# Peptides against a protein of PDB entry 5HOI, part 7

Target 1, 351 residues: chain A of PDB entry 5HOI
Amino acid sequence: FRYMPFSPAGTPFGFTDRRYLTMNEVGYVSTVKNSEQYSITVSFFDVGRFREYHFEDLFGYDLCFLNEKGTLFGQSKTGQIQYRPHDSIHSNWTKIIPLQAGERITSVAATPVRVIVGTSLGYFRSFNQFGVPFAVEKTSPIVALTAQNYRVFSVHYSQFHGLSYSLSELGTSSKRYYKRECPLPMSLPNINSDMKKDANLDYYNFNPMGIKSLFFSSYGDPCIFGSDNTLLLLSKWRSPEESKWLPILDSNMEIWKMSGGKETTDIHVWPLALAYDTLNCILVKGKHIWPEFPLPLPSEMEIRMPVFVKSKLLEENKAILNKKNEIGADTEAEEGEEDKEIQIPVSMAAE

## One batch from the design tools (peptide; made by RFdiffusion4, then SolubleMPNN)

Design b1_p26_7_s3 (from b1_p26_7, 19 letters changed)
Fold by OpenDDE base, seed 5:
Structure b1_p26_7_s3 (fold): chain B 351 residues (1-351), chain A 26 residues (1-26)
Amino acid sequence: as target 1 above (351 residues)
Amino acid sequence: SAAAELARRARRAERRRRLKELINAK
């Protein structure tokens, strides 16, 4: 096992000179290798609200976090971090995080009010948006971070205990834990089953935890999207005894429904954010499970708990189709049988 | 609201269109 730099929805270079450092609902950050330097571009989905910008990166930033106010960059080996506001009103700042021998920055997060740095040795470093330090805490090794306002969702890894998570609030005077190194019920990538395709091995080498992204929902609930393509949401986290992870979307099942029950192996969901009742995502076609260039337009998937059995849905859809054909109801859609979205019966949608 | 349901149906239709275009793209 090797600690790799993690950024939300970041992509590997693969066989190309370019990759996405991060992407979310705000936009996407790309880097292109040009000889000994990198060119970084910060792009936005709302082109009316934000202007795309680029800069030359001489440090080789391999960590990134994008928010509505700025972009945080990090270099995992050197410990350099840079915050770049999107506006010209606030100045860029750079800082070096002290690293021990063999220590790496594994993840960074930024909100309009906080900057967080996590390391392979479990150093949790907090700053304000101007790079003024608040605290250094020693935790279990950090593998992923996300943050919203004052809240931080951290994922930890132990060789003995697997994945754990923390949920904390970074006030001005103190850190509060809602959850502290609790078990995270997410499956790790299965090396033996998933590595049969070279593209999966390349992705595993880039991201051995298989965490495609993590974010807070629009309601402020921690979300994680793993290698199993299931969106997990932490519900009731304010009540320690009632808190649970909910599998709110099986994206493979949703692709299967939308494809009319076709077993598609070349369509992939790349998660961006959870807004209300919809997963904002990129639909990727191809051998690679991650988006290539140019970036496709974002899509929305409605959240649905994975309570349906494929066989039962196919039988019911066949019964509905047969009944429509018997009634002579104009199947106005000359769309071939293969292109019909699998409908969920109203009786099952109410459960 | 009726407007929210129409917006949801429109988004679902656009999602289906995009997926169909992806499936049919060689």
Scores: peptide ipSAE 0.046, ipTM 0.682, DockQ to the pose 0.419
Fold by OpenDDE base, seed 4:
Structure b1_p26_7_s3 (fold): chain B 351 residues (1-351), chain A 26 residues (1-26)
Amino acid sequence: as target 1 above (351 residues)
Amino acid sequence: SAAAELARRARRAERRRRLKELINAK
């Protein structure tokens, strides 16, 4: 196992000279190899709020976090970080994070008020938005970070204990834990089952934890999207004893419904953010589970607990179709029965 | 249709309610 640099919804290079460093609801950051240099572009979904910008990267940034105020970059091996405000009014700043021999920055996060750096040795470093340090804490090895306002969601890995998570708030004077290194009930990628396709091996080598993304919901709840394509939401995190991970979306099941019950292996959900009751995502069609270039427009998937069995849904949809045909409702007959989106019956939606 | 959009908005509102209930359910 190797600690790899993680960024939310970051993509591998694969066989290309370009990749996404990160993407979320704000936009996407791409990097292109140009000989010994990289060209980084910061693009936005709301082109009315922000202008796309680019710069030459001489350091080979492999970590990135995008927010509404700026972009944080990091180099996992050298420990260099750079924060670039989107607004030209504020200056860019750079800093070197001291790393021990073999230590790597594994993840970075930034909010309008905090910058966070996590390492393979479990150093958790916090800064303000101007790069002024607050604290250094030793935790279990950090594999992923996200942050919203003052709140940080961290994922940790131990060879003995597997995945854990922390939820903390970075005040002005102190760090508060809501959750501290609690077990994370997320399945790791299964090398033997999933590695039948070379593209899955490339992704595993890029991201051995299989964490496609992690973010806070619009309500401030920690969310994680793993290799199983299930969106987990941390419920009741304010009550340590009542806190639970809710599987709020099986994206494979939703793709199956959207496809009319066809088993598709070439459509993939790439998570961006959870806004209210919708997962903002990229629907990827192809061999790779990640988006290529150009980036498709974001799609919305409605969250639903995976309480439905495929066989029951097929039987009920057949029964609904048969009843509609008996009532002589103009079923627009031109779309074959196989191309109709599987509807959830109202009766089952009440459970 | 406007009715289908209203029905989608109503289903979204109900899902938000249920999600909040699930999040808040003891």
Scores: peptide ipSAE 0.017, ipTM 0.484, DockQ to the pose 0.069; fails the geometry check
Fold by OpenDDE base, seed 1:
Structure b1_p26_7_s3 (fold): chain B 351 residues (1-351), chain A 26 residues (1-26)
Amino acid sequence: as target 1 above (351 residues)
Amino acid sequence: SAAAELARRARRAERRRRLKELINAK
């Protein structure tokens, strides 16, 4: 197993000279290879609130985290990190994280008040927004990080125990754990079944954990989106005994319903954020499961627990169509039966 | 509220349109 640098919703280069370092609800960060250097662009979805900017990257940043106040960059091998505020009033800062032989920075996260660095040896390093260190903690190997305000969601990997997670709060004086290295019930990518497509192998080599993204919801709940295209939300995390992972969206099932029950293999959901009751995402069409250039406009999917069986939904929709045809009710325009979204019966719509 | 349901229906209609456009894009 090789530890790879993880950034939320980051994409591989593939066969191109460009990729997304990260993307979320705020915007997207792209990098382009220019011989021995890179050109980085920080773009925003709200163009009225933020101005796009670019710079030359001589270090080859392979880690990125975007927030509403700035962008954190990291170089996994050298240990260099850079924070760039979006506002020119605040200064950029650079720091070198000390790495042991063979150690890599595996993930970075930044909020307006905290910077977090995680490594392949399980060093968890915390800083303020100005790069002043708070603490260094030794944990299990870190494979992914996200943060919101003072809270950090970390994913850990052990060859013996698989995936675990921690949820912590980085106060001024101390770190508090709500969850500490608890089992994460996320499926890892299946190398034998999924690697039959070259595009899946390229993505696996880029991201062997299959974590497409992780974020906090608008309500402050940890969310993770794996290779199975299921959005998991950590519910009741304030009560350790009641805490559970909820599969709040099967995105493949949602695409299937929206397509009128067509088995589509070329439409993919790329997660950005969870805002209230909707997954903000990029809908990707093509061979690659990740967005290419230019970036499509974000879409929203309503969250729904995957409680439905495809066969039953098809039978019920056929029965509804047959009843409408018998009653001679004005069927809305003859858009072919195949192009109608599969409706969930009101009786099965969980509130 | 009726307004929240109308807004939800409008968002669903736009999502359906975007997906249809994506599915039908060759």
Scores: peptide ipSAE 0.035, ipTM 0.673, DockQ to the pose 0.474
Fold by OpenDDE base, seed 3:
Structure b1_p26_7_s3 (fold): chain B 351 residues (1-351), chain A 26 residues (1-26)
Amino acid sequence: as target 1 above (351 residues)
Amino acid sequence: SAAAELARRARRAERRRRLKELINAK
C-alpha cells in the first residue's frame, strides 16, 4: 500500500498534460504541465461572483482544497502549502510543514477560518486562515480530509483495521471529537474485478482508496463517495449511539433507471457536493471515470435510498406498458420503448 | 405556492431531460 495525495474530486493526469487538482460546488482547479513548471487555474461555476485567476506553480502542487474564500495548495513530498484568497484584499501565504523521513502530506482542507493538514504518519496539523498554528495531534494515518466552518471530517487508514473516520470541531480553545477513529463502512476498490480496464488501474494508482470525493452536505453532514459509486451520509452524528452511515444514493442504479434499464459502461458520476436533496455532480461520458477537458456543466441527481431491485422495477414497468397497450392509450410513440426512463411505481415509492 | 411547485417540477423535468440526453447521446 502507498499513501497518495488526496484532494476532493481530483483527477489523474492519465496520458495528458493536464488534470483537475480539485473540484466542488464552488469551482474547479486545474493544473497543466509546462516543461518543468505547472500552470494552475482556479475557475468558478459562478463567474459573476468570482474572477478566474491563474499562476505559475514552480513547486508542483499535488494537493488542493477550494472554498468560497480561497484555495489551499500543498506539495505532498516537500511539505509546502500555500493559501491564496480569491480576493486581492488578503495576502497569499506560504508555509513549509515539517515532514519526517518518508512522511507525506496526504490531504489538506481549508475553510474561511481553518486550515488543516493531514499526513501519512497521522499528524493532524491545524492552523487559522492566516497560517498561524493551533495544534499538532498524532492520529492514525490520514488518507482524506474535508472541512466546513470549524468541522473536520477525516478518513484514516490502517492495514489491520481498514478505513476509519473522525468528525471533529476545531474551536478557538480546543478540539472536540464527535466521532474518533470509528469504523468507516465503505467498500475499498476490488483490484480483481475493477482492474480489468487500464483506465481503472490508472485511477487506482492515483487513488488507491477509491474515495472520489468527500464533503459536508449543506446541512453539515459528512458525506463520502467511494469506488462503488454510492454516496454515504453520516446521519445523527451529534448523538454517538444513534449515528449511522446512510447509503443515500446508488449512482449506478440512478444511471440505470435514467437509461431505461440499459446497462451503460461509459457513463460515470463524478461527485461535487450535496446540496439539500440533490447531488451536484459531473456526468462523464467516455473511457475514463473522471472528467477530462473541457469540464462538462454540473448536473444534479436526486438522492434516493437504494431500496429497489432491478428485476422488480423491470417487471412492473413491463406490466404498466402492457396495460397501457391494452387500453389503447397512445404510448408517446416518438421515443422508442427502450429509451424510456424506468419509472418507480407509486406503490414502491417509500414515503 | 402553486407557482413555486410548478417551477420545481419544471426544473426537475429539465434536469431529467438533460441527463437523458447525455445518457442517450451516442
Scores: peptide ipSAE 0.031, ipTM 0.659, DockQ to the pose 0.569; fails the geometry check

## One batch from the design tools (peptide; made by RFdiffusion4, then SolubleMPNN)

Design b1_p27_2_s3 (from b1_p27_2, 19 letters changed)
Fold by OpenDDE base, seed 5:
Structure b1_p27_2_s3 (fold): chain B 351 residues (1-351), chain A 27 residues (1-27)
Amino acid sequence: as target 1 above (351 residues)
Amino acid sequence: SAAAALEALRRARREERRKRLLERINE
């Protein structure tokens, strides 16, 4: 196993000179390779609130985190980090994180009040928004980070124990744990089944954990979207004994419903954020499971627990079609292509 | 009934979202 740099909803280069470093509800950060240099562009979905900007990257930043106040960049091998506020009021700052031999920065996160750096050796480094250090903690190896306000959601990997997670609050005087290295019930990518397509192998080499994104909901609940295309939400995390992961969306099931029950293999959900009861996402069409250039407009999917079984819906629709064929022998109704679609129960169709 | 009108409005919104989705998928 190799620790790879993780950024929320980051994409690989593939066979192109371009990729997304990160994307979320605020916007998207792209990088273009130009000879030995990179050009980074920070773009926003709300073009009225923020102005797009670009800069030359001489370091080859491979880590990124975007928030409403600024963008954090990191270089996994050199340990360089840069914070760029979106406003002109606050200055950019750069720091070098000391790395041991073979250590890598694996993930970075930034809020308006905190900067967090996680490493392949499990060093958890916390800073304020001006880069002033608070603490260094030794944890299990960190593979992903996200943060909202003072809260940090971290994903850890052990060769012996698999995936774990922590949920912590970085106050002014101390770190509080709500959860500390608890088991994470997320499936890892299955190399043998999923790698039959070259595009899946390219993505696996970029992101071996299959974590497409990691974020906090609008209600402040930790969310994770894995290779199984299921959105997991950590419910009741304030009550240690009641805390549980909820599968609040099967995106493959929702695509299947939206297609009228057709098996589609060319439509993919790319997660951005959870806002209220909707997943903000990019719908990707094509061979690659990640968005290409230009970025499609965001879409919304209603969250729903995967309670329905496809087989039952197919049997019910076959029974309805058979009844229609028994009754419809006498009516030359030009049943358009619409009548061949699986009737999805009104309670199941996206409202 | 108000329930049937609300269900018709929900159905129309679903059809419109599905149409917009299919349009974006066919672009």
Scores: peptide ipSAE 0.017, ipTM 0.440, DockQ to the pose 0.296; fails the geometry check
Fold by OpenDDE base, seed 3:
Structure b1_p27_2_s3 (fold): chain B 351 residues (1-351), chain A 27 residues (1-27)
Amino acid sequence: as target 1 above (351 residues)
Amino acid sequence: SAAAALEALRRARREERRKRLLERINE
């Protein structure tokens, strides 16, 4: 296992000179390699609210977090971080995070009030929005971070214990834990099955945890979207005994439904955010499971507990087709064999 | 642009769903 820099919905370069550093409901940050330097562009979905901006990156930022007030950049090896407010009224600031030999910044997060840096040695560093440090804590190795307001969702990895998570609140004087290094019931990428496609190997080398994105819902619930394309939501996290992970969307099942029950191997969900009852995402069509350039417009998928099994739906549709063929033996309507759309029950179709 | 009109329509639908959800939570 190798610790890699994680950013929410970040994409690899692949065979190109460009990638997305991060994307969410606010916008997307791209970087283009220009010889020894990079050109970074911060783009927004709401073009009326924010103006797109760009700058030259001489440091090779490989970490990014976008929020409604600014963009945090980080360089995993050097420990450099930069915060760039979207508003020109506020100044940019740069800081060097002290790293030990072999230590990497693995994830960064920023809210309008907090900046968080996590490392491969489990150093959790907190700052205000101006880069003033609050605390340094040593935890299990951090592989992913996200934050909303004062809350931080952290994912940790141990070679012995697998994935764990913490949910904390960064007050002015102290850190409160709601959950502290609890087991995370997320499936890791299966190297043997998924690596049969070169495109999956490139993505695994970029993101060995398979965490496509990590965010808070609009209600402030921690969400994670793994390599299994299942959206997990942490419910009841205020009550430690009642807290549970809910599989609120199987995106592979939803793609299968949207395709009329056709097996599609070229359509992929790329998660951005959870807003109320809808996953904001990019529908990716192509060889790669990640969006390329130009970025497609975001799509919305309704969240639903995966109660239905694809095999049962296929059996039910075969039974319906067999009954139609038994009844329809008398009506020679040669409606061509090609349009065998699987009738998905209306109760299963998103309205 | 057609994109801006589509985004405005999506925003309006989200606000209407949000109102209906807030009404149901406050009942």
Scores: peptide ipSAE 0.007, ipTM 0.375, DockQ to the pose 0.040
Fold by OpenDDE base, seed 2:
Structure b1_p27_2_s3 (fold): chain B 351 residues (1-351), chain A 27 residues (1-27)
Amino acid sequence: as target 1 above (351 residues)
Amino acid sequence: SAAAALEALRRARREERRKRLLERINE
């Protein structure tokens, strides 16, 4: 196992000179290798609200977090971080995070009011938007961070305990925990099953936790999207005893429904954000499970609890087809059993 | 305008879906 730099919805280089450092509902940050330097571009989905900008990166930033006010960059090995406001009125700032031997910055997050840095040794560092430090806390090793306003969702990893999560609020003088290193019921990538495709190995080497993204919903609920392509939402997190993870979307099942019940191995959901009842995502078509260049337009996918089991739907549809065939309906379509579009009940189709 | 009616219909659908989602999350 290696601690790799994590950014929400970040993509690997693969065999290319370019990748996305991060993407969400605000926009996407790309980096292009240019000899010994990188060219970074910060692009926005709402082109009327923000102007795209670019700069030369001499440090090789491998961590990024985009919000509505600015972009945080980080270099996992050197500990350098840079905050760049989108508005030119506010100054950029740079800071070096002190790292121990072998320590890496594993994740960074930024809100309009907070900057958070997490490390492979479990150092949790908090700052204001101007880079003024608040506190340093020692936690379990941090593998992923996201933040909204004053709230931070952190994912931790232990070789003995697996994945855990914390949910905290960063006041001016105090940190409050709503959840502190509680078990995270997310499946890790299965090395033996998933590595049959070279593209999955490349992605695993980039992101060994399989966390494609994590974010807060528009309601402020922690969300995580793992390698199983299931969106988990933390419900009732204000009540410690009532808090539960809800599998609010199986994206593989939704793709299967959208395809008319055909097995599609070339369509992938890439998560951006959860807005109300819709997952904002990129539908990726191709060999890689991540978006390539140019970035496709975002799509909306309606969230639903996975009440339907694919196997039961296939069995029920086979049973309905067999009953139709027994009733002697002269459906002259000798088209093989594999090409029959599964009639998905209208109640199950995305409206 | 047809655009305003479409936007109002989209808002109403989002509000109804929001309500149904909140009901399911709170179950």
Scores: peptide ipSAE 0.007, ipTM 0.353, DockQ to the pose 0.059
Fold by OpenDDE base, seed 4:
Structure b1_p27_2_s3 (fold): chain B 351 residues (1-351), chain A 27 residues (1-27)
Amino acid sequence: as target 1 above (351 residues)
Amino acid sequence: SAAAALEALRRARREERRKRLLERINE
């Protein structure tokens, strides 16, 4: 197993010279290979609120986190991090994170008040927005980070225990845990079934955990979107005994519904954020499960607990069709073969 | 218009679904 640099909704280069370092509800960060250097562009969905900017990257940043105030960059191998405020009034800062032999920065996160660095050895490093260090903690190996305000959602990996998660709050004086290295009920990518397609192997090599993104909801709940394309939300995290992961969206089921019950293998959900009751996402069409260039406009997908089984819906629709054909035997209306669209009940139809 | 009434009904259903989802998330 190799620890790979993770950024929320980051994409691989594939066979191209360009990729997204990260994307969320604020915008997207792209990097282009220019021989020995990279050109980074920070773009925003709200073009009226923020001005797009670019810079030359001589370090080869492979980690990124975008927030409403700035962008954090990291280089997984060298330990270099850079914070760039979106506002030119505030100065950029750069720091080198000390790494042991073979240690990598695996994830970085930034809020308007905190910067977090996680490593393959489980070093959790916290800073303020100006790069002043607070603490260094040793945890299980960190594979992914996200943060909102003072809260941090971290995903950990152990070869023996699989995936775990922590939810913590980074106060001024101390770190509080709401959850500490609890089991994460997320499926890992199945190498044997899913890797038959070259594009899936490329993505697996880029992201072996299959975590497409993780974020906090607009309500401050930890969310994770894995390789199974299910959005998990951590409910009741303030009550340790009541806390549960809720599968609030099966995106494969929603795509199947939107396609009129056709199996589509060329449409993919790429998660950005959860805003209220909608997943902000990119609908990707094509061979790759990740967005290419140019970036499609974000789409909204209504969150729904997966209560329905495809097989039951297909059986019910066959039973309805058979009943219509039994009743329709008395009315000679040759309504043509084209209406083979699976009538998804209005309660289940993706709007 | 019938479209505005349908959109208002969709918004009301979204708000009710949101409320029920929040209730279920908080249950």
Scores: peptide ipSAE 0.006, ipTM 0.336, DockQ to the pose 0.080

